# Ledger of designs, part 175: peptides against a protein of PDB entry 2FGR

Target 1, 331 residues: chain A of PDB entry 2FGR
Amino acid sequence: SSVTLFGIVDTNVAYVNKDAAGDSRYGLGTSGASTSRLGLRGTEDLGGGLKAGFWLEGEIFGDDGNASGFNFKRRSTVSLSGNFGEVRLGRDLVPTSQKLTSYDLFSATGIGPFMGFRNWAAGQGADDNGIRANNLISYYTPNFGGFNAGFGYAFDEKQTIGTADSVGRYIGGYVAYDNGPLSASLGLAQQKTAVGGLATDRDEITLGASYNFGVAKLSGLLQQTKFKRDIGGDIKTNSYMLGASAPVGGVGEVKLQYALYDQKAIDSKAHQITLGYVHNLSKRTALYGNLAFLKNKDASTLGLQAKGVYAGGVQAGESQTGVQVGIRHAF

## One batch from the design tools (peptide; made by RFdiffusion4, then SolubleMPNN)

Design b2_p20_3_s3 (from b2_p20_3, 11 letters changed)
Fold by OpenDDE base, seed 2:
Structure b2_p20_3_s3 (fold): chain B 331 residues (1-331), chain A 20 residues (1-20)
Amino acid sequence: as target 1 above (331 residues)
Amino acid sequence: AELRELSDEELTELLNSPGF
């Protein structure tokens, strides 16, 4: 058997011009280009094309040295894989988030990413952003002439919040076509949660596509999230993303991404535009910079996710500008 | 168990993995 130790340390200086009080925030932040993490993984060949695997991964906070502790909440799986694909047992990314975030040119990291995978409704469940699940069983197919799929189910284990009795139950999956320069995927998920102590379904549909022209890549996402509540009506958000990336001088990459979040329950939109640059000093070490602008309309209060500095909202209808400049090292 | 580092392919995969 082999065990691989791996990780990323990504630390930045970050600035946002507005917090919830209208004041600026700045300091040392984490995970601006890639999420900082420490992981252990390994495989065992069982013969006949069958392999066992494990994966343990936790987030690193370089700004405070993990003052709140370390855990394996990013991933804690055991798996079997072979010609049939891969089965995973344990906490992980749910199949829908794992696949559909591949179209985010900022890889769901820093101030520039697509923020559609969010708790839009003050859901009381631990994973109401639709990103990960506890008690998860996942299955991923091989790639068959471009076609591939993933499915997942998470047990609620009779977790209750208020009168909700199935909190944390997840069912979801995706179908995809990945062939050469083209990628396209459709994802569907439902998660059981609570809002205001009442049972609520988080329903999600996401469509993603990308095309690599060699000189540039284009990518897009379309998403609808609904928190279906018995009282007060549904909380629906339609999210859209369009992005482009291009190599620069053989050692750099520039990214430009736009997103729109149409928050139907408050009849309010937010617009996000982000410019990013990564400069590779080596295969393991990069410098990066991100510049993001978030424009809230009407009752929208969204904030940029400058992790370690400020990730809260702003006043209704306010705009926020964010900057991150940092170092990423992978090992 | 023998401890190893990521291969260049595995490193590329890591860097392209979802951040959240």
Scores: peptide ipSAE 0.610, ipTM 0.951, DockQ to the pose 0.804
Fold by OpenDDE base, seed 5:
Structure b2_p20_3_s3 (fold): chain B 331 residues (1-331), chain A 20 residues (1-20)
Amino acid sequence: as target 1 above (331 residues)
Amino acid sequence: AELRELSDEELTELLNSPGF
């Protein structure tokens, strides 16, 4: 039996030119290139190709030293794995987010990531962004000639909000083909939640693909999220992403990513474009910089996620520019 | 249990893992 201690500390100086009041924000932020975390994980060989595993992981906030405390909300799983794949029990990334976010060249981190995995409808559930779930059982297949899949179910445990009685129930999964330079996936999920105290289904469909040409990688996402409300009609968002990355001088990586968020319920679009650079000082330590521009149209109020500095919205139809410059260290 | 560090492979996997 082994236990691995691991983590990342990623801290940056960040700036955004607009907050909800139209004022600039700047300071020390976190998680600009990789999310800061502390984790413990391990495996036990049970013989015959069967292994037991555990994983405990929590977010670190280097700017304030975790002033609000530390928890294992990133992952808290026990697992069995073998030739059949892996079964996990406990809070984790849901299979859909785990697989489909792999096409985000910013790895769902900092001011540049694909923001489609979001609570678009003021859902009242704890995980209405479709990223993680409590009380989750997940199964992941092995890779069979490129083909792989993952499935998950989360128990609602009769959690209620208003008249909604199944809040937190998740069912979802993906099918994928991962072979050499090519990756492609389809994910489907439904989560039960509440909006305005009324039962609401958060339906999600996501397509992703990437191809690594060696000299550059291209990646794309297509997503629809739909909060199906009993009263007031559906809240639908179509999200699109296209990105490219390339190695620079053997020690760096440049990334460029565009995303479009078509928010149907408010007939409003937001455009995000981000340029990122990572400079590896070692295998564990990097310097990085991100420059992002978010253009809101009409009633759109989206903000860049400059974690630790400002992650709120802006005024309707306003544009926001963000910068992060930081250090990432992994151990 | 034996406490160990990440291998180079595990480190690569960590750095490529989802941020959220």
Scores: peptide ipSAE 0.597, ipTM 0.948, DockQ to the pose 0.805
Fold by OpenDDE base, seed 1:
Structure b2_p20_3_s3 (fold): chain B 331 residues (1-331), chain A 20 residues (1-20)
Amino acid sequence: as target 1 above (331 residues)
Amino acid sequence: AELRELSDEELTELLNSPGF
């Protein structure tokens, strides 16, 4: 048996030119290139190709030293794996977010990531962004000549909010093809939640693909999120992303990513464009910089996610510029 | 159990893992 201690500490100086009041925010932020985390994981060989595993992982906030505490809300799983694949029990990324976020060239963190995995409807469930679930059982297949899949189910445990009685139930999965330079995936998920105390289904469909040309990588996402309220109209968002990355010499990577969020319930769009650079000082330590522009139209109020500095919205129809410059260290 | 560090492969996997 083995136990591995691992983590990332990523801390930056961040700036955004507008908050909800129209004022600038700046300071020390976290998780600009990779989410800061501390984890313990291990495996036991049980013989016959069967392994047991555990994984405990929590977020680190280097700016305040985890003043609000530490927990294992990122992942807290026990697993069995073998020729059949892997079964996991416990809080984790849901299969859809785990796979489809792999096409985000900004690693689902900082001011540049694809923001489609969001609570678009003021859902009252804790995980209405479609990222993680409590009480989760997950299964991941092996890779069969490129083909792979993942499935998950989360129990609601009769959690109630208002008239909703199945809050937190998740069912979802993906199918994928990963072979050489090509990756492509389709994900489907449904989560039960509440909006305004009324039962609501959060339906999600996501298509992702990437291709590595050696000199550059292209990546894309297409997503529809729909909150189907028991009473009232649907809250639908169509999200699109296209990104490119390229190595710079032997030590750097440049990234450019565009996203469009078409928020149908408010008939409003937001456009995000981000330029990023990572400079590797070693295998474990990097300097990075991100520059992001977010243009809201009409009633859109989206904000860039400068964690530790400002992650709120802006005034309707306002544009926001964000900058992060930081250090990432992995251990 | 023995405490170990990430291998180079595991480190690469970590750095490529979803953030959120």
Scores: peptide ipSAE 0.580, ipTM 0.945, DockQ to the pose 0.847
Fold by OpenDDE base, seed 3:
Structure b2_p20_3_s3 (fold): chain B 331 residues (1-331), chain A 20 residues (1-20)
Amino acid sequence: as target 1 above (331 residues)
Amino acid sequence: AELRELSDEELTELLNSPGF
C-alpha cells in the first residue's frame, strides 16, 4: 500500500482591460498555467492483478490562503482496477470532460483554455458546465490496440429545483483511439437540470483530435451544447477550437490557440485567441506568460477566466484583453 | 502506508491534467 502526497501552487499577476462596468482589473490571481491543488492518492495491490485505489483532491487559492475553505470537490473517489480497466465511485470529472479536455493545449486552465464546457443557459444545477458530477460511477477501459472508452452515470437522488425532479442526473461517455502521435475521440453526454425552475436537458456532443509531429503538435475540438427547454426553445452553442504548440530550446513551450463560440440563442459569436509561453526552470518549477484576446459580437458577454482577479462577463459586444505572468510549482 | 512523491512520469501527467 502506498500514499502519494502531491500538489501544485500556481500564482500570477493578472490584468484584464474590461470588467462588467468597462473598468480594468488587476492583481494577484491563481491557476494561470495549471490549477493549484492539494491531493492525496494511493493504491493497494490486492493480488491477481486487482488493485484498490483512492484519490482526494481539492483546489488551492494561493492569493487568499483558501479563505472560503478547503474541500475535495475536484475528486473524491475510491476505485478498483485490473485487466478489466478501472471502476470509480465518487465525485470526479465526468468521462466526457476528462477525455475531451485533453485536446485543449491550455489544459482547461487560465485565460487561454477552450471554454465550451460551460453553463450556457443559466442552468440551476450545481455542475451545469458538464465538467464534474456528484454521486458518479465511472468505468474506463484499458487501451486495446489504441481503442479505449469511458462511461459514467450520476444519480440525481431526487434533487428538485422548481418543477424539475431529476436535477444532477448525468449519463455520458466517449470512445477514443490513442496510438503514438495520434489521438481522436467522440464524446456524448446528457445532464438533467433546471432553467427558470423548469426541467431542462443539457445535451453535449464533442469531437476532438490531435497529432504530435515531434517539432509541433496540432489539436482541435468541435462541440455542440444544447439546453433543451420545454418552453422558450433550445439554447444552443456551437464551439470550435484549433491550436498549435511547439517546444522551444529544450526548456520551454509556446502555444497558440483559437476558439469560436457561436451562441445561437442570442445570434452572437465570441472569438478567443491566446498566446502562451511556459519556461521550465526545473522539472517542477516554471515561469509562464499568457496573452489572450476575447472579441464579443452583438449580445455576447463572455469574459476571460483570470481566476482570483476577474472571471465575470463584459458588456455586450465588448472585447477583453487579458494578461497573466506567474510561477507554477509542482510537488 | 508509505508516503511518496510523484514519479517523473506521474508529474508529467499531473502537469498535463485538466485544470478544471
Scores: peptide ipSAE 0.600, ipTM 0.949, DockQ to the pose 0.820

Design b2_p20_3_s4 (from b2_p20_3, 12 letters changed)
Fold by OpenDDE base, seed 1:
Structure b2_p20_3_s4 (fold): chain B 331 residues (1-331), chain A 20 residues (1-20)
Amino acid sequence: as target 1 above (331 residues)
Amino acid sequence: AELRELSDEELEELLNAPGF
């Protein structure tokens, strides 16, 4: 048996030119290139190709030293794996987010990521962004000539909010083809939640694809989220992303990504464009910079996610510019 | 159990993992 200690400390200086009051925010932020984390994981060979595993992972906040505490809310799983694939028990990324976020060239962190995995409807469930679930059972297949899949179910455990009695129930999965330079995936999920104390289903469909041309990588996402409320009509968002990355001089990577968020319930769009650069000082240490522009139209109030500095919304129809410059170290 | 560091392969997997 083995136990691996691992982590990332990513800390930056960040700036956004507008908050909810129209004022600038700046300071020391976290997780601009990769989410800062501390983890323990291990495996035991049980013989016959069967392995046991565990994974415990929590977020690190380098700006305040985890003043609000440390937990294993990123992942807390036990698993069995073998020729049949892997079964996991415990809090984790749901299969849909785990696979479909892999097409985000900004690794689902900082001011540049695809923001489609969001609570679009003021859902009252803790995981209404569709990223993780409590009480989760997950299964991942092996790769069969490129084809692979993942499935998950989370128990609600009779959690109630208002008249909703199954809050936190998740069912979802993906099918994928991963072969050489090509990756493509389709994900479907439904999560039960509450909005305004009323039962609501969060439905999600996501298509992702990427192709590595050697000199550059192209990646894309298409997503629809729909909060189906028992009363008050549906809250639907269509999200689109297209990105490209390229190696620079053998030591760096440049990234450019565009996203569109078409928020149907408020008939309003937001446009995000981000330029990023990572400079590898070693395999473990990098410098990075991100520059992001977010244009809200009409009633849209989206904000860039400058974690540790400002991650709130802006005034309706306002544009926001964000910058992050930081250090990432992995161990 | 023996305590170990990430291999180079595991490090690349970590750096490419979803950031959420």
Scores: peptide ipSAE 0.554, ipTM 0.938, DockQ to the pose 0.817
Fold by OpenDDE base, seed 3:
Structure b2_p20_3_s4 (fold): chain B 331 residues (1-331), chain A 20 residues (1-20)
Amino acid sequence: as target 1 above (331 residues)
Amino acid sequence: AELRELSDEELEELLNAPGF
């Protein structure tokens, strides 16, 4: 048996030109290129191609030293794996977010990521962003000639909010084709939650694809989220992303990504454009810079996620510019 | 159990994994 200790400490100086009051925010932030984390994982060979595994991972906040505490809310799984694939028990990324976020060239981190995996409707349940679930059972297939899939179910355990009685139930999965430079996936999920104390289904469909040309990579996402409320009508968002990345001089990577969030319930769009650069000082240590521009139209109030500095919204119809410059170290 | 560091492959996977 083996146990691997691993982690990332990523800390930056960040700036946004507008908060909810229209004022600038700046300071020391976290997780601009990769999410800061501490993890333990390991495997045991049980013979016959069967392995047991565990994974415990929590977020690190380097700016305040985890003043609010530490937990394993990123992942806390036990697993069995073999020729049949992998079964996981415990809190984890849901299969849909785990697979479909792989097409985000900013790896769901900092001020530049695709923000489609979001609570668009003031859902009252935990994890109404469609990213993780408690009480989760997941299954991942092997790769068969490029084809692979993942499935998950999370128990609600009779969790109630208002009149909603199945809060936290998740069912979802993806099918994918991963072969050499090509990746393509389709994900479907439903999560039960509450909005305004009333039962609500969060439905999600996501398509992703990427191709690595060697000299550059192209990636794209198409997503629809729909909070189906028993009363008051659906809260629907269509999200789109297109990005390109390229290696620079054998030591760096440049990224450019555009996203559009069409928020149907408020008839309002938001446009996000991000330029990023990572400079590898070693295999473990990098310098990075991100420059993001978020344009809200009409009633849209989206904000860039400058974690540790400002991750709130802005005034309706306001634009926000964000900058992060930082150090990432992996151990 | 033996305490280990990430391999170079595992490190590459970690750095490319979803951040949230």
Scores: peptide ipSAE 0.575, ipTM 0.943, DockQ to the pose 0.817
Fold by OpenDDE base, seed 5:
Structure b2_p20_3_s4 (fold): chain B 331 residues (1-331), chain A 20 residues (1-20)
Amino acid sequence: as target 1 above (331 residues)
Amino acid sequence: AELRELSDEELEELLNAPGF
């Protein structure tokens, strides 16, 4: 058996020109290029191609030294794997987010990522962003000539909020084709939650695709998230993303990504554009910079996620500019 | 168990993993 200790410490200086009061925020933030984390993982060969595994991973906040503590909320799984694929038990990324976020050129990190995996409806469940689940069983197929899939079910364990009695139940999965430069995936998920103490279904459909031309990569996402409420009608958001990345000088990568969030319940759009650069000093250490612009229209109040500095909303119809400059170190 | 570091391949996988 082997145990691997691993992690990332990513810390930045960040600035946003507007908060909810219209004031600027700046300081030391975390996780601008990669989410800072500490993990333990390992495998045991059981013979015959069967392996046991474990994975324990928690987020690191370099700016405050994990003032609120450390936990394994990123992942806490035990698994069996072999020619049949992999079965995982425990808190993890749900299969839909795990696969479909791979098309985000900012890897769901910092001020530039696709923000579609969000709690759009003030859902009262702990994971109403559709990213992770407690009490999760997941299955991932091998890759069969490019075709692969993942499925997951999370038990609600009779968690209640108001009149909702199945809070935290997740069912979802994806089908994908991953072959050489091409990746394409379709994900479907439903999560049970509550909004205003009433049972609500969070339905999600996501289509992703990317192609690596060698000299550049193109990537895209199409997503619909719908919180189906018993009273008050559906809260629907259509999210779109298109991004490109290219290697620079053998040691750098430039990224440009655009996203549109069409928030149907408030008839309001937000536009996000982000330019990013990563400069590899080594395999483990990089400098990076991100520049993001978020334009809210009408009643939209979305904010850039400058973690550790400011991740809240802005005033309705306001635009926000964000900058991150930082160091990423992986070990 | 023996404690080891990430291999170069595992490091690349880590850096390309979702940031959520």
Scores: peptide ipSAE 0.573, ipTM 0.943, DockQ to the pose 0.796
Fold by OpenDDE base, seed 4:
Structure b2_p20_3_s4 (fold): chain B 331 residues (1-331), chain A 20 residues (1-20)
Amino acid sequence: as target 1 above (331 residues)
Amino acid sequence: AELRELSDEELEELLNAPGF
């Protein structure tokens, strides 16, 4: 058996030109290129091609030294794997977010990521962003000639909020084709939650694709999130992303990504564009910079996620500019 | 169990893993 200690410490200086009051924010932030984390994982060979595994992973906040504590909310799984694939028990990324976020060139972190995996409806559940779930059972197939899939179910355990009695139930999965330079995936998920104390279903459909041309990679996402409410109508968001990345000088990578969030319930759009650069000082250490622009239209109040500095919204119809410059170290 | 660090391949996988 083996146990691997691993992690990332990513800390940056960040700036945003507007907060909810219209004022600038700046300071030391975290997780601009990769989410800072500490993890333990390991495997045991059980013979016959069967393995047991565990994975414990928590977020690190280098700006305050984890003043709010440390936990394994990123992942806390035990697994069995073999020729059949992998079964996981415990809190993890849900299969849909795990697979479909792989098309985000900003790796779902910093001020540049695709923000479609969001609580669009003031859902009262802890994981109403569709990213992770408690009480999760997941299954991942092997890759068969490019084809692969993942499925998950999370128990609600009769968790109640208001009149909602199945909060936290998740069911979802994806099918994918991953072969050489091509990746394509379709994900479907439903999560039960509450909005205003009333039972609400969070339905999600996501299509992703990427192609690596060697000299550059193109990636795209199409997502619809729908909070189905019995009263007040559905809260629907259509999210679109297109990105490109390219190696620079053998030691760097440049990224450009655009996203559109069409928020139907408020008839309002937000446009995000981000330029990123990573400079590898070694295999483990990089410098990086991100420059992001977020244009809210009409009633849209979205903000860039400058973690540790400012991750809140802005005034309706306001635009925000964000910058991060930092160091990432992986161990 | 033996304590180890990530291999180069595992490190690349880590760096490409979902951030959030």
Scores: peptide ipSAE 0.590, ipTM 0.946, DockQ to the pose 0.832

